# Peptides against a protein of PDB entry 6MBK, part 118

Target 1, 240 residues: chain A of PDB entry 6MBK
Amino acid sequence: GFEMVNFKEEGFGLRATRDIKAEELFLWVPRKLLMTVESAKNSVLGPLYSQDRILQAMGNIALAFHLLCERASPNSFWQPYIQTLPSEYDTPLYFEEDEVRYLQSTQAIHDVFSQYKNTARQYAYFYKVIQTHPHANKLPLKDSFTYEDYRWAVSSVMTRQNQIPTEDGSRVTLALIPLWDMCNHTNGLITTGYNLEDDRCECVALQDFRAGEQIYIFYGTRSNAEFVIHSGFFFDNNSH

## One batch from the design tools (peptide; made by RFdiffusion4, then SolubleMPNN)

Design b2_p13_5_s4 (from b2_p13_5, 4 letters changed)
Fold by OpenDDE base, seed 4:
Structure b2_p13_5_s4 (fold): chain B 240 residues (1-240), chain A 13 residues (1-13)
Amino acid sequence: as target 1 above (240 residues)
Amino acid sequence: SFARDLTQPVVKP
């Protein structure tokens, strides 16, 4: 029904291989394929997670470290997914001085500065943890944990994290959704949900797509400033 | 329902 394509300006996306109708269930991703806080706990990160209060309290940071550990693991199940992720992002953590100066005229500047400060503090904290904590010794990033690594992982999670139900449906957890998150953004409505009966993320088509067309999804109702902060882009046709 | 970007800012430790 679709294929992965590298679009010049948008990076990787999904292209329809057949006509897809609006509201057609064209894509689903079983829980077992997701990168979740639970999969992080069950990984090489698990022992450290069990003893670090910040990892336990902040699922997004747990996902960031999970992503880094899996990236550093040649045999990781998620290597094919990780290889599709951008190497760099247009998020505030990558802004040059002139871009930050431009944002000083916007309400977003406080959030940008907050991200910088928080990310730097977190990196400093976890650098020390990785160097000193006994359960960090087995992490594949033990001898190579740079700010650039952390910035990338945090930005990856920030731009791609989703809330999904736990397996029992009693709570929500955080997940990265491989394949699905390759869909680029367009204006519209949220067309993705979680089917607990089949234990999978399900995406229905926002509109009709013809064979050969790129498949877009709607990332949510956001201002352009929020898109920059969270997704690293402006959407010209954003009605919000 | 999922929006790809349930963007939570990096919170303080």
Scores: peptide ipSAE 0.034, ipTM 0.669, DockQ to the pose 0.096; fails the geometry check
Fold by OpenDDE base, seed 5:
Structure b2_p13_5_s4 (fold): chain B 240 residues (1-240), chain A 13 residues (1-13)
Amino acid sequence: as target 1 above (240 residues)
Amino acid sequence: SFARDLTQPVVKP
């Protein structure tokens, strides 16, 4: 097995409690434990989702609001997961003025400004929606929806979202994968897939891990994680 | 492949 450990430099991670062999299925997460666009639709957010075109069109924003609603809900099933999430991120949305000034000499500045402006516009839109929409009245975030909340949720989703198949395998949807996403990153191959028959995410060990060692996974390339819907694991070295 | 998306383009509303 494995256990959650707070590593001094890396934050929360997974530590092996026994020897784990390379390619061993050591971790799986059933769909019912995932935070998905579907679970967002089935939550307190569902009525608002059904009437807001942006939530419907942008699964990442739906996940961000789902995360905020669950964070604001003391009895949320996902509270243990949410408590493991960083309170702040080192992403461009959190850059200080000096960091932005440094980036002004780089091509990245345009992307940073674009992301910041888009996030601010989304916040302004949804602030108005939350204040005025009838179905927003029951949201636990109704009286506490700040830009900092939205920035955090967007950053959490941005750094942790995954593409998974729908239950029928006909489409892809977005998910946060509790427990699995606590694995810290190392270079290697993608060793996570979705098993539609068992309706779960499955992770096999990238290498041999001894009892007491931290379990690492490869997060893949920084591009949108494409699930191999029809094949279990994508073993191609996406180091490109 | 399960990859944590580290670079969501924030789409304009």
Scores: peptide ipSAE 0.030, ipTM 0.660, DockQ to the pose 0.088; fails the geometry check
Fold by OpenDDE base, seed 2:
Structure b2_p13_5_s4 (fold): chain B 240 residues (1-240), chain A 13 residues (1-13)
Amino acid sequence: as target 1 above (240 residues)
Amino acid sequence: SFARDLTQPVVKP
């Protein structure tokens, strides 16, 4: 129903390979394909996660380290996904000196400096953890953990993290959603939810898309889609 | 490209 395409101006996106109707369930991503805090716990990062209070308290940081570990692992299941991620971001952590100088006249400068400061502190902390913690010895990033690596991973997570239900539906957790997050943004309504019965993210088409057209989704007012877990965003006519 | 906003601040350790 769709394919990954590198669009000249927009980067990677999804293109329809057939006609897709509005409200059609065209894309689903099973939990097993997601990068989650749980998958981080079950990875090579798991032993360190179990002993580091910051990783346990900050699911976004756990995802960032999970992303770094998987990127450094040639046989990672998520390599195809990781290769689609931007190498750099247009986020404050990537602002050049001139951009920062321009922002000095604005209130945004305080947020930029806060992000820099927080990210630098986190890096310094985890650099020490990786160098000294016994369970860090098996991490593929042990001998190659730069600020640039950390900045990239944090920015990747900040721009792509989503809330999804836990497997039992009792709580929410954080996830990166491969394939789905390749959809570029357009104005509209949230058309993505989580199906607990089938244990998958589900996306219905915002509009009709013809074969060969780029498939867009609405990210919401936040750049990250808030999954409305409980509101039947799937119209009642979906038999599942 | 739609700038994916950094909606969640990096929390201080």
Scores: peptide ipSAE 0.019, ipTM 0.615, DockQ to the pose 0.034
Fold by OpenDDE base, seed 1:
Structure b2_p13_5_s4 (fold): chain B 240 residues (1-240), chain A 13 residues (1-13)
Amino acid sequence: as target 1 above (240 residues)
Amino acid sequence: SFARDLTQPVVKP
């Protein structure tokens, strides 16, 4: 077992309540608990999604709006999850003027400026959509949609989105994975996969964890979108 | 805060 804990230096994480062995399936999250592009389509956002080409083309933006709609909904199933999310992020969208000035001497500045400009343009577009589109009238965001809201949602999705299979396994979709994404990272191997038979994300322990220890996972070398591997766990079967 | 993916560009519309 595990429990959610607010660690002083790392924020929210998971702590073992018993000894957990390496490779033990200690955590699983059924599809019904995930925030997905599909759950966005099935939410109050669905009518707008069906009419907006950008929401349809960009699953990450669909998730960002889904996250904002659910945050603005007091009775949302995901309120407990949303309340665990950081209020701010160490992403380029939150860089201070001095940090940006420091990066001006680097090649990274072009990516930072590109991301900022793109996010600002998206906000301006969707602000207009929310104000003018008939299907936006039912959104809880109608009277409260700031750049800060959008920046937060985009950053939340950027730092937490994962690729999972669709229900039929024919395609991939984007998901936020509550509870699982509370695990802080350490060096190691990816130990999270999607079990299509049971329709759930599954996480096995990277190492032995004793009762009272924080449970860490490896986020991989690439984007969060690649953390849920279709082919299952990379066991380094260096048994030979 | 864990900046998990600093590299995903917010795709241009």
Scores: peptide ipSAE 0.022, ipTM 0.629, DockQ to the pose 0.045; fails the geometry check

Design b2_p13_6_s1 (from b2_p13_6, 4 letters changed)
Fold by OpenDDE base, seed 5:
Formats: C-alpha cells, structure tokens, sequence
Structure b2_p13_6_s1 (fold): chain B 240 residues (1-240), chain A 13 residues (1-13)
C-alpha cells in the first residue's frame, strides 16, 4: 500500500499507492528486521559486548556500534536501511560555532556542552578499546574508527532510537526500526505500537491518505517513547 | 527533543 520515494527537501519518505484510511494498519515491521541491542549482541560485536561494561550498560552506545559495524559490512542485511540514513544531522554535535554562540543566551547551551563532552569522552574510551581489546580485531571498523564515524552513529541512534519490549515482554530494549522511520514527521498522536503476539512493530494511519500522497506519522520523542504491548499505542502529543 | 536522554548518559569517568 506504499512505496519508498525520495521527496525533495524532505529526503526519503513513504508514498501511498492506494487510499489508506485513518486507523488502518498499513505498516508493520517484524522484530527480525529491527536493529536492536539483542541483534548487536548476536552480531560480530557480540564478543566485545560481553566483555565491555559500557556497552552493556548503555544500549544506545551498543546500537551506535552495531550501526557502525553493519555500515562497514558490505554484505550487511541492513545496508539498504543504512543507505537511507542522513550523512549529517542537525543535532548539537554538528553545530557550527555561530550556532553554539547563538545558544549561549539559552539554557540549551549547558546541554550542548554536556553532550559534546560526553561524546568526546566516549569516543576516546572506545578508540582505546577498539585498538587494544582482543575481541575488537574482528570488527570491520578496527582500522577505521574516527570521531566523525562515532558522531554520526551516536546522532543516528539519538534521533531514531525507540523503546520496544523484549521478546518475552518482561523488559524494554532499544531499537532502530527500518522502513517505519522512513515516514516523515507530522504533528499528531503516536500511532505506533508493538504487537508481542505477532512480534512486530505496527503503525496505523494517523489520518486518511489518498493514493499518491506522502504518508506522515507522528513518532514523537523517539528516545522517550515506549510502544505499548499487545497492539496498543502510545499516544503522546509532545512534539519536542 | 530526542537527544535529551543521551545528554546525561556517559558512564565514562
């Protein structure tokens, strides 16, 4: 009922190929297609993950490294998804000096500085880990791990991570959701949930869409959004 | 914004 299209100015998005009604389940993504902390553990990153306390403690960093490893792997299942990701972001890590100066008059400046400092420290730590840890030798990024790489991966995860339930539904984990996150953003309510019975992320249409129209969704604050179990939806109007 | 959660997370000394 939809197709991938490169829209001018907005980048990649989804276009309806038929009329879609409000509340219609038009998109679902099985767990096996998601990039999760679990898939990171099951990847070439697994051995290192099992021995690094930071990777274990911070799922977002685990996803960032998972993303980097898969990007560096020509035969990665997620290559088609990764190729749709922006090469740069409008996150604080990409701010120019003038933008930072402008923010000095706002409370946001403290967050920007904190994020920059934290990211730099993380990079320094993991650079050493990648260079010295035995289990890092098999990583495709072994000889190519720059700050720019890390900045990109962190920003990708920061802007696209979602909370989903674990397979047994007992806990939450972090995931990047291919295909779903290709939908461009609009104002509204979150119309995405996780169906544990079918083990898939589900998205229902926010409104009616006619054939040929771009499909927009409201994914809210991805880093803070948790999908409701059992085909439920997390409804939030927070556009921040 | 989406980045708010990551700003406070480091675990690096």
Amino acid sequence: as target 1 above (240 residues)
Amino acid sequence: RNWAMDIEQSYIP
Scores: peptide ipSAE 0.027, ipTM 0.652, DockQ to the pose 0.045
Fold by OpenDDE base, seed 1:
Structure b2_p13_6_s1 (fold): chain B 240 residues (1-240), chain A 13 residues (1-13)
Amino acid sequence: as target 1 above (240 residues)
Amino acid sequence: RNWAMDIEQSYIP
C-alpha cells in the first residue's frame, strides 16, 4: 500500500500506492525488524555492553553504538535502513557558530552547551573504551571512531528513538523503527501503537490518502514516541 | 523530516 520515495523537499518518505482510508492499519513493523537495546545486546556490541556500565545505563547510547556498528558492517541487516538516515541533523551538535551566538540570548543556550559537553565527554570516554577494552576488539569501530561518527549516531538516536514495551510488556525499552520513521511529520494525532499480541509496531492512517500522495504521520511533540502498552493507540490532542 | 530534539543527555561519570 506504500512505497519509499525520496521527495525533493523533505527527503525520504512514504508514498501511498493505493487509496488508504483514515484509521486503516497500513503499516506494521515486527519487533525483529527494530533496532533495539536488545538487538544491540545480541549483536557484536553485546560483550562490551555487558561490561560497560554506561552502555547498560543509557539505552540511547547503546542504540547509538548499535547504529555505528551496523553501519560499519556491510552485511548488516539494517543497511538498507541506515542508508536512508540523514547524514546531518538540525540538532545542537550541528549548530554553526552563528547559530550558537544567536541562542546565547535565550535560555536554550545552557541546554546546547550541556549537550555539547556531554557528547564530547561521552566520545572521549568511549574512544578510550574502544581502544583498550578487550571486548571492543571485534567491533568494526576499532579502526575508525571519530567524533563525527559519534555525533551522527547520537543525533540519529536523539531524533528517532521510540519507547516500546519489552517483549513481556513489563518494561519499556528504546527502539528505532525502520520504515515507520521514514514517514514525514504532520500535525495531528498520534496514530502509532505497539501490539504486544502480535509483537509489532502498528500505524494507522491519520487521514485519507490517495494513491500517489505522501503519507504523513504525527510523531508527537517529543523526540521519544511513546506507545501504549496493551491498549494499542493513544491520541494526544496537544495541538500546537 | 522534523523530529523534536532531545537535548537532555546524562553526564558521564
Scores: peptide ipSAE 0.028, ipTM 0.658, DockQ to the pose 0.047
Fold by OpenDDE base, seed 2:
Structure b2_p13_6_s1 (fold): chain B 240 residues (1-240), chain A 13 residues (1-13)
Amino acid sequence: as target 1 above (240 residues)
Amino acid sequence: RNWAMDIEQSYIP
């Protein structure tokens, strides 16, 4: 149905290998393939997670550390996915001095500085935790945890995290959705939902795609998607 | 893939 392709200007994306019709279920990703807060808890990060209140309170940070641990693990199941992630991002944490200076004339500067400060504080905190906490000794990043690493992981999660239901559907949790998040963006309706019965993320085609065409999706007002629990697909044109 | 800015929060005192 589709293949991963590195497009010249858009980077990695999905290309149809056959004709796909609008509203056709062409992509699904089982929960077991997702990087979630739960998978983080069940990983080498689990013992530290169980002892650190910030990791427990902030699922996005838990995912960031999950990414870092798995990236540093040669035999990680998610290596193929991690290798598709950008090495850097166009987010504020990567802004150059000239870009920051330009933003000084805008209201955005306050958000940028806030993000810088928060990220720096988090790094400093977790650097100490990794150096001193007994459960951090088993982490593959024990002796290699730089700000650049943390910046990358935080930015990866910031741009790719999604809200999905827990297994029992009672709550919402955070997840990175491999393969699905490789689809590049176009305007339209959200055509992704979570199927609790089959325990998988499902994506239906936004439009007809011919064999050889890149498959685009709309993933909401932000780069991360919010799933409507127990409602299937969300068909609201919420482009902002 | 598009990017979105998110405001990171800190629970560090």
Scores: peptide ipSAE 0.027, ipTM 0.673, DockQ to the pose 0.044
Fold by OpenDDE base, seed 4:
Structure b2_p13_6_s1 (fold): chain B 240 residues (1-240), chain A 13 residues (1-13)
Amino acid sequence: as target 1 above (240 residues)
Amino acid sequence: RNWAMDIEQSYIP
């Protein structure tokens, strides 16, 4: 019902290949296709994860390293997804000096500086870990772990991470959702939820789309200066 | 794509 297309100004997005009606379930992504903290634990990163308190405490960082490891793995299941991710982001970590200077007059500057500081500290810490920890020796990123790599991964996660339920529904975990996050944004209501019975993320159409039209979704309104994790999942009703 | 931004936190001193 849809295809991935690289749109000139919007980057990768989804285009309808048939008419899609409003409220139609047109996209679902099973848990097994998601990049999650759990999939990170079950990957080549698992041994290091089990021994590093920061990876264990910060699921977003675990996802960032999961992305880097999978990107560096030619046979990764997620290669097709990773190749669709932007190479750069409009996040503060990519701001030029002039852009940062412009923000100095705003209250957001403190959050920007905090992000810079935190990211730099994390990189320094994990650079050492990757160089010295025995369980890091087999990581494909050992010889390719630059600040630019880390900046990219962190930015990917901070812009795309989602809260989903654990398999048993008892708590929440973090996930990147392939295919779904390729949809570009429009105004409206969140139409994405998680179906625990079928163990999949589900997205219903916000509006009618005709064949050939780009499919847009609304994935929430969040401030650039706020610490927000996307939680646009409706566990009880995935239709709204 | 206009993704909302998060703020990275750190427990590293």
Scores: peptide ipSAE 0.028, ipTM 0.662, DockQ to the pose 0.050; fails the geometry check

Design b2_p13_6_s2 (from b2_p13_6 with S2N L6D)
Fold by OpenDDE base, seed 1:
Structure b2_p13_6_s2 (fold): chain B 240 residues (1-240), chain A 13 residues (1-13)
Amino acid sequence: as target 1 above (240 residues)
Amino acid sequence: RNWAMDIEKAYIP
């Protein structure tokens, strides 16, 4: 009941092709279509993942590298999704000098600098890993791994990562959710959850949408979504 | 989709 559209103001989004009623399950994404830590482990990145402590410890970084590897792979299953991602983000890693200067008078500057420093250190570390580690030889990004690449991937994951249950529901893992994350933001309630029985992410309509209208979702208080395990949808009354 | 909106608001006064 929807289609992908590139809106002038918002970029890519979803448009209803028919009338959708509030609370209607209009979108679902099976686990197999998600970019997850598990899919990263099962990809060309798997051997390196198994040998690198940082990748193992930080699922978000694993996703970032997964994203980079898939982006560099012309035949990647996720190419259509990756091509919809922004080329730049409004995150601290992309702040201009004037923006940083403006923030110098605020306490936020410390967080910005920390993020810069951490990201730079991570890049330096992984640059060396990619150049020297035996299991990195077959990575498609070996010959093209710049800070800009890393910054983009980290920012992509940081803004779009979601917590979902593992297949057995025993733990929480991270995932990028194609198609679903194309929905642009509006105020409201979180209307997305994970259905373990069907092993899929599910999104119900926040409100009525008429045919031809853009479908919006509420991101919540964070840029990433957290799914309630075995509890269906979580509706946060917080608004801002 | 502007996923960075919340982050931007958090860091930009």
Scores: peptide ipSAE 0.022, ipTM 0.579, DockQ to the pose 0.045
Fold by OpenDDE base, seed 4:
Structure b2_p13_6_s2 (fold): chain B 240 residues (1-240), chain A 13 residues (1-13)
Amino acid sequence: as target 1 above (240 residues)
Amino acid sequence: RNWAMDIEKAYIP
């Protein structure tokens, strides 16, 4: 019912190949297709994850490294997804000096500086880890782990991470949702939930879409300036 | 949930 299209100004998005009615379940993504903390643990990153306290404590960083490892892996299952991700972002980590100066007059400046500082520290830490830790030897990151790589991964996760339930529904975990997160944003209500019975992320149409139209979704507040994590899942009711 | 808040929880030596 849809196809991936590279739109001129909006980048990759989804286009309807048929008429889609409002509230129609048009898109679902099974758990096995998601990039999650669990998939990170089960990847080449697993051994390092098991021995690094920061990776264990911060699922978002685990996802960032998972993303980098998979990007550097030619045979990665997620290559098609990763290749659709933006090469750069409008996050503070990409701000030029003049943009940062402009923000100095705002209350957001503290968070911006904090993000800069913390990201730099994390990079320095993990650079050392990758160079020295035995379980990092097999990671395809030694030749491709620059600050630019890291800020890209961090920004990717920052803008795209979602909270989903664990398989047993007892707690939440973090996930990148391929295909779904390729839908570009519009104003409206969140129409995405997780179906535990079928173990999949589900998205219903926000409005009617005609064949040939771009499918937009509202995936909550993902303001780069606010550094908000998207958690646009409805666990109680998947019917919207 | 804020990314900055999450990052601040990282205790790096």
Scores: peptide ipSAE 0.028, ipTM 0.646, DockQ to the pose 0.045
Fold by OpenDDE base, seed 2:
Structure b2_p13_6_s2 (fold): chain B 240 residues (1-240), chain A 13 residues (1-13)
Amino acid sequence: as target 1 above (240 residues)
Amino acid sequence: RNWAMDIEKAYIP
Protein backbone atom coordinates (compact mmCIF):
# COMPACT_ATOMS: atom_id res chain seq x y z
CA GLY B 1 0.00 0.00 0.00
CA PHE B 2 3.04 2.30 0.01
CA GLU B 3 6.45 2.78 -1.54
CA MET B 4 9.67 4.51 -0.58
CA VAL B 5 10.29 7.71 -2.49
CA ASN B 6 13.02 10.29 -2.36
CA PHE B 7 11.12 13.55 -2.32
CA LYS B 8 12.85 16.65 -3.61
CA GLU B 9 12.87 18.73 -0.47
CA GLU B 10 11.92 16.30 2.25
CA GLY B 11 14.27 13.46 1.42
CA PHE B 12 13.09 9.90 1.75
CA GLY B 13 9.45 9.35 2.61
CA LEU B 14 6.54 7.00 2.01
CA ARG B 15 4.03 7.43 -0.78
CA ALA B 16 0.68 5.69 -0.89
CA THR B 17 0.18 3.29 -3.78
CA ARG B 18 -3.52 3.00 -3.05
CA ASP B 19 -6.14 4.94 -1.20
CA ILE B 20 -5.68 4.65 2.54
CA LYS B 21 -8.44 5.62 4.93
CA ALA B 22 -8.01 7.33 8.25
CA GLU B 23 -7.38 4.90 11.12
CA GLU B 24 -6.48 2.11 8.70
CA LEU B 25 -3.58 -0.07 9.79
CA PHE B 26 -1.34 0.45 6.81
CA LEU B 27 2.11 -0.19 8.29
CA TRP B 28 3.56 -2.65 10.76
CA VAL B 29 7.13 -3.58 11.59
CA PRO B 30 7.91 -6.82 13.42
CA ARG B 31 10.40 -6.71 16.29
CA LYS B 32 12.86 -8.82 14.33
CA LEU B 33 13.30 -5.96 11.87
CA LEU B 34 14.03 -3.36 14.54
CA MET B 35 17.44 -2.21 15.65
CA THR B 36 17.23 -2.48 19.41
CA VAL B 37 19.46 -2.62 22.43
CA GLU B 38 18.79 -6.34 22.40
CA SER B 39 19.87 -6.74 18.80
CA ALA B 40 23.00 -4.78 19.67
CA LYS B 41 23.69 -7.24 22.48
CA ASN B 42 23.20 -10.11 20.08
CA SER B 43 25.52 -8.63 17.45
CA VAL B 44 29.29 -8.42 17.12
CA LEU B 45 29.03 -5.64 19.71
CA GLY B 46 27.67 -8.08 22.29
CA PRO B 47 30.91 -9.12 23.96
CA LEU B 48 32.02 -5.52 24.41
CA TYR B 49 28.57 -4.50 25.59
CA SER B 50 28.68 -7.16 28.27
CA GLN B 51 31.86 -5.67 29.70
CA ASP B 52 31.37 -1.93 29.29
CA ARG B 53 29.25 -0.23 31.93
CA ILE B 54 28.53 2.83 29.82
CA LEU B 55 27.13 0.80 26.96
CA GLN B 56 25.01 -1.08 29.45
CA ALA B 57 23.77 2.06 31.16
CA MET B 58 23.10 4.13 28.05
CA GLY B 59 20.97 2.36 25.51
CA ASN B 60 21.21 5.25 23.09
CA ILE B 61 24.99 4.86 22.91
CA ALA B 62 24.57 1.14 22.46
CA LEU B 63 22.30 1.85 19.50
CA ALA B 64 24.82 4.32 18.11
CA PHE B 65 27.56 1.71 18.12
CA HIS B 66 25.13 -0.83 16.75
CA LEU B 67 24.53 1.49 13.81
CA LEU B 68 28.24 1.98 13.25
CA CYS B 69 29.01 -1.71 13.37
CA GLU B 70 26.20 -2.58 10.98
CA ARG B 71 27.12 0.26 8.63
CA ALA B 72 30.66 -1.09 8.47
CA SER B 73 29.35 -4.59 7.72
CA PRO B 74 28.62 -5.05 4.03
CA ASN B 75 26.42 -8.08 4.69
CA SER B 76 24.40 -6.43 7.43
CA PHE B 77 20.68 -7.09 7.37
CA TRP B 78 20.10 -3.40 8.03
CA GLN B 79 22.14 -2.05 5.12
CA PRO B 80 19.03 -1.07 3.16
CA TYR B 81 17.77 0.86 6.16
CA ILE B 82 21.09 2.49 6.96
CA GLN B 83 21.36 3.73 3.39
CA THR B 84 18.15 5.70 3.88
CA LEU B 85 19.57 7.63 6.82
CA PRO B 86 20.86 11.15 6.26
CA SER B 87 24.60 11.57 5.96
CA GLU B 88 24.36 14.68 8.11
CA TYR B 89 21.77 16.29 10.34
CA ASP B 90 20.43 19.71 11.23
CA THR B 91 21.30 19.14 14.87
CA PRO B 92 23.66 21.15 17.06
CA LEU B 93 26.52 18.73 16.53
CA TYR B 94 26.56 19.80 12.90
CA PHE B 95 26.27 23.54 13.45
CA GLU B 96 28.77 25.69 11.64
CA GLU B 97 30.75 28.42 13.33
CA ASP B 98 28.39 31.13 12.18
CA GLU B 99 25.40 29.26 13.56
CA VAL B 100 27.12 28.81 16.89
CA ARG B 101 28.02 32.49 16.98
CA TYR B 102 24.42 33.37 16.32
CA LEU B 103 23.25 31.17 19.15
CA GLN B 104 25.79 32.67 21.51
CA SER B 105 23.32 35.43 22.21
CA THR B 106 20.57 32.95 23.10
CA GLN B 107 19.86 30.59 25.95
CA ALA B 108 20.30 27.64 23.61
CA ILE B 109 24.06 28.07 23.55
CA HIS B 110 24.47 26.33 26.87
CA ASP B 111 22.69 23.23 25.66
CA VAL B 112 24.69 23.23 22.44
CA PHE B 113 27.99 23.46 24.26
CA SER B 114 26.91 20.80 26.69
CA GLN B 115 26.05 18.46 23.87
CA TYR B 116 29.36 19.15 22.16
CA LYS B 117 31.26 18.51 25.34
CA ASN B 118 29.42 15.34 26.23
CA THR B 119 29.71 13.91 22.75
CA ALA B 120 33.41 14.68 22.58
CA ARG B 121 33.99 13.06 25.95
CA GLN B 122 32.08 9.98 24.92
CA TYR B 123 34.07 9.72 21.72
CA ALA B 124 37.36 10.02 23.54
CA TYR B 125 36.33 7.35 26.00
CA PHE B 126 35.16 4.88 23.42
CA TYR B 127 38.09 5.56 21.14
CA LYS B 128 40.31 4.32 23.91
CA VAL B 129 38.01 1.38 24.59
CA ILE B 130 38.03 0.34 20.95
CA GLN B 131 41.81 0.57 20.82
CA THR B 132 42.50 -1.35 24.00
CA HIS B 133 39.63 -3.67 24.86
CA PRO B 134 40.07 -7.28 23.72
CA HIS B 135 36.46 -7.64 22.64
CA ALA B 136 36.78 -4.61 20.38
CA ASN B 137 39.17 -6.46 18.07
CA LYS B 138 36.33 -8.09 16.17
CA LEU B 139 34.49 -4.82 15.59
CA PRO B 140 34.53 -3.76 11.95
CA LEU B 141 35.12 -0.16 13.01
CA LYS B 142 38.26 -0.82 15.06
CA ASP B 143 40.63 0.80 12.58
CA SER B 144 38.11 3.34 11.35
CA PHE B 145 36.40 5.13 14.20
CA THR B 146 36.41 8.89 13.76
CA TYR B 147 34.57 11.64 15.55
CA GLU B 148 32.56 12.16 12.38
CA ASP B 149 31.43 8.56 12.56
CA TYR B 150 30.39 8.93 16.16
CA ARG B 151 28.70 12.27 15.58
CA TRP B 152 26.65 10.74 12.80
CA ALA B 153 25.63 7.72 14.81
CA VAL B 154 24.71 9.72 17.90
CA SER B 155 22.69 12.13 15.79
CA SER B 156 20.94 9.29 14.01
CA VAL B 157 19.90 7.75 17.29
CA MET B 158 19.03 11.10 18.83
CA THR B 159 16.59 11.87 16.07
CA ARG B 160 15.16 8.41 15.50
CA GLN B 161 15.18 6.43 18.74
CA ASN B 162 11.85 5.22 20.08
CA GLN B 163 10.65 3.64 23.28
CA ILE B 164 9.03 0.26 22.78
CA PRO B 165 8.13 -2.48 25.22
CA THR B 166 10.42 -5.38 25.89
CA GLU B 167 9.27 -8.68 24.50
CA ASP B 168 7.56 -9.60 27.75
CA GLY B 169 6.05 -6.15 28.09
CA SER B 170 7.52 -5.63 31.55
CA ARG B 171 9.84 -2.78 30.66
CA VAL B 172 10.67 -0.32 27.92
CA THR B 173 13.67 -0.42 25.65
CA LEU B 174 15.05 1.70 22.83
CA ALA B 175 14.62 0.92 19.18
CA LEU B 176 15.15 2.29 15.72
CA ILE B 177 12.15 1.40 13.62
CA PRO B 178 13.03 0.92 9.95
CA LEU B 179 10.45 1.85 7.34
CA TRP B 180 8.22 3.50 9.92
CA ASP B 181 10.71 6.26 10.64
CA MET B 182 10.80 7.09 6.96
CA CYS B 183 7.44 8.78 7.29
CA ASN B 184 7.82 12.51 7.43
CA HIS B 185 6.20 14.65 10.09
CA THR B 186 2.91 16.46 10.25
CA ASN B 187 0.87 17.84 13.10
CA GLY B 188 -1.80 15.60 14.54
CA LEU B 189 -2.24 12.69 16.89
CA ILE B 190 0.13 9.88 17.67
CA THR B 191 -1.11 6.96 15.60
CA THR B 192 1.63 4.48 16.38
CA GLY B 193 1.62 1.78 19.01
CA TYR B 194 3.13 -1.57 19.79
CA ASN B 195 1.16 -4.77 19.49
CA LEU B 196 2.65 -7.20 21.97
CA GLU B 197 0.50 -10.11 20.85
CA ASP B 198 1.87 -9.91 17.34
CA ASP B 199 5.17 -8.44 18.55
CA ARG B 200 5.16 -5.59 16.08
CA CYS B 201 5.06 -1.84 15.84
CA GLU B 202 1.81 -0.70 14.24
CA CYS B 203 0.87 2.55 12.56
CA VAL B 204 -2.61 3.62 11.56
CA ALA B 205 -3.27 6.40 9.10
CA LEU B 206 -3.63 9.85 10.60
CA GLN B 207 -5.95 10.89 7.80
CA ASP B 208 -7.17 9.78 4.42
CA PHE B 209 -4.42 9.48 1.85
CA ARG B 210 -5.07 9.05 -1.83
CA ALA B 211 -2.92 7.01 -4.14
CA GLY B 212 0.17 9.02 -4.99
CA GLU B 213 0.12 11.15 -1.84
CA GLN B 214 2.91 11.22 0.68
CA ILE B 215 2.05 9.57 3.97
CA TYR B 216 2.75 11.71 7.01
CA ILE B 217 2.66 10.83 10.67
CA PHE B 218 2.91 12.73 13.91
CA TYR B 219 6.02 11.96 15.92
CA GLY B 220 4.83 13.61 19.10
CA THR B 221 6.51 16.37 21.03
CA ARG B 222 9.92 15.15 19.88
CA SER B 223 11.37 13.36 16.91
CA ASN B 224 11.67 10.27 19.06
CA ALA B 225 8.37 8.71 20.00
CA GLU B 226 6.98 7.07 23.10
CA PHE B 227 4.53 4.24 22.62
CA VAL B 228 1.86 2.69 24.77
CA ILE B 229 3.43 -0.31 26.42
CA HIS B 230 0.45 -2.67 26.50
CA SER B 231 -0.62 -2.44 22.88
CA GLY B 232 -2.88 0.19 21.44
CA PHE B 233 -2.41 3.78 20.42
CA PHE B 234 -1.84 6.99 22.27
CA PHE B 235 -4.20 9.59 20.86
CA ASP B 236 -2.96 12.84 22.30
CA ASN B 237 -2.81 16.14 20.53
CA ASN B 238 0.49 17.14 22.07
CA SER B 239 1.74 19.31 19.25
CA HIS B 240 4.00 21.90 20.81
CA ARG A 1 12.14 14.20 9.36
CA ASN A 2 12.31 16.59 12.27
CA TRP A 3 15.05 16.59 14.86
CA ALA A 4 15.24 16.77 18.61
CA MET A 5 17.95 17.98 20.92
CA ASP A 6 19.04 15.43 23.46
CA ILE A 7 21.62 16.05 26.14
CA GLU A 8 23.58 12.90 26.70
CA LYS A 9 25.40 12.43 29.96
CA ALA A 10 28.20 9.94 30.18
CA TYR A 11 29.84 8.77 33.36
CA ILE A 12 33.45 8.60 32.30
CA PRO A 13 35.56 6.67 34.85
Scores: peptide ipSAE 0.026, ipTM 0.667, DockQ to the pose 0.043
Fold by OpenDDE base, seed 5:
Structure b2_p13_6_s2 (fold): chain B 240 residues (1-240), chain A 13 residues (1-13)
Amino acid sequence: as target 1 above (240 residues)
Amino acid sequence: RNWAMDIEKAYIP
């Protein structure tokens, strides 16, 4: 019912190949296709994950390293997804000097500085871990782990991470959702939920779309996106 | 909760 298209200015998006009605389930992504903290644990990163307190405590960092490991793996299942990701972001970690200077007059500057410092410190920490920890020897990024790599991965996760239920539905975990996150954003209501019975993310159409039209969704604030287990969908008026 | 900000709060030994 849809196809991937590279739209001008907007980058990759989804285009309807048929008429889609409002509230129609047009897109679903099974758990097995998601990049999750659990998939990170089950990957080549698993042994290191089991030994590093920060990876265990910070799911977003675990996802960042999972993303880096998979990017560095030519035969990774997620290569097609990773290739769709931006090479650069509009996040503070990519701000130029002039942009930072402009922000000095705003309250946001403190957050920017904190992010710079913390990201740099995290990189330094993990650089040492990767170079010295025995379980890091098999990581495909062992000999190629730069700050630029880390900045990219962190920014990718910050802009695309979602909360989903664990497999048993008892807790929430973090996930990158391939295919779904290719939908470009529009204002509206969140029309994405998680179906635990079928163990998949589900997206229903925000509105009617005609064949040939780009399919837009409202995914709220990416870093704060949360799926509702039982209700499936929830209202979020945050148009950020 | 702002998950994007969690990375800034990561404890570094």
Scores: peptide ipSAE 0.024, ipTM 0.647, DockQ to the pose 0.046

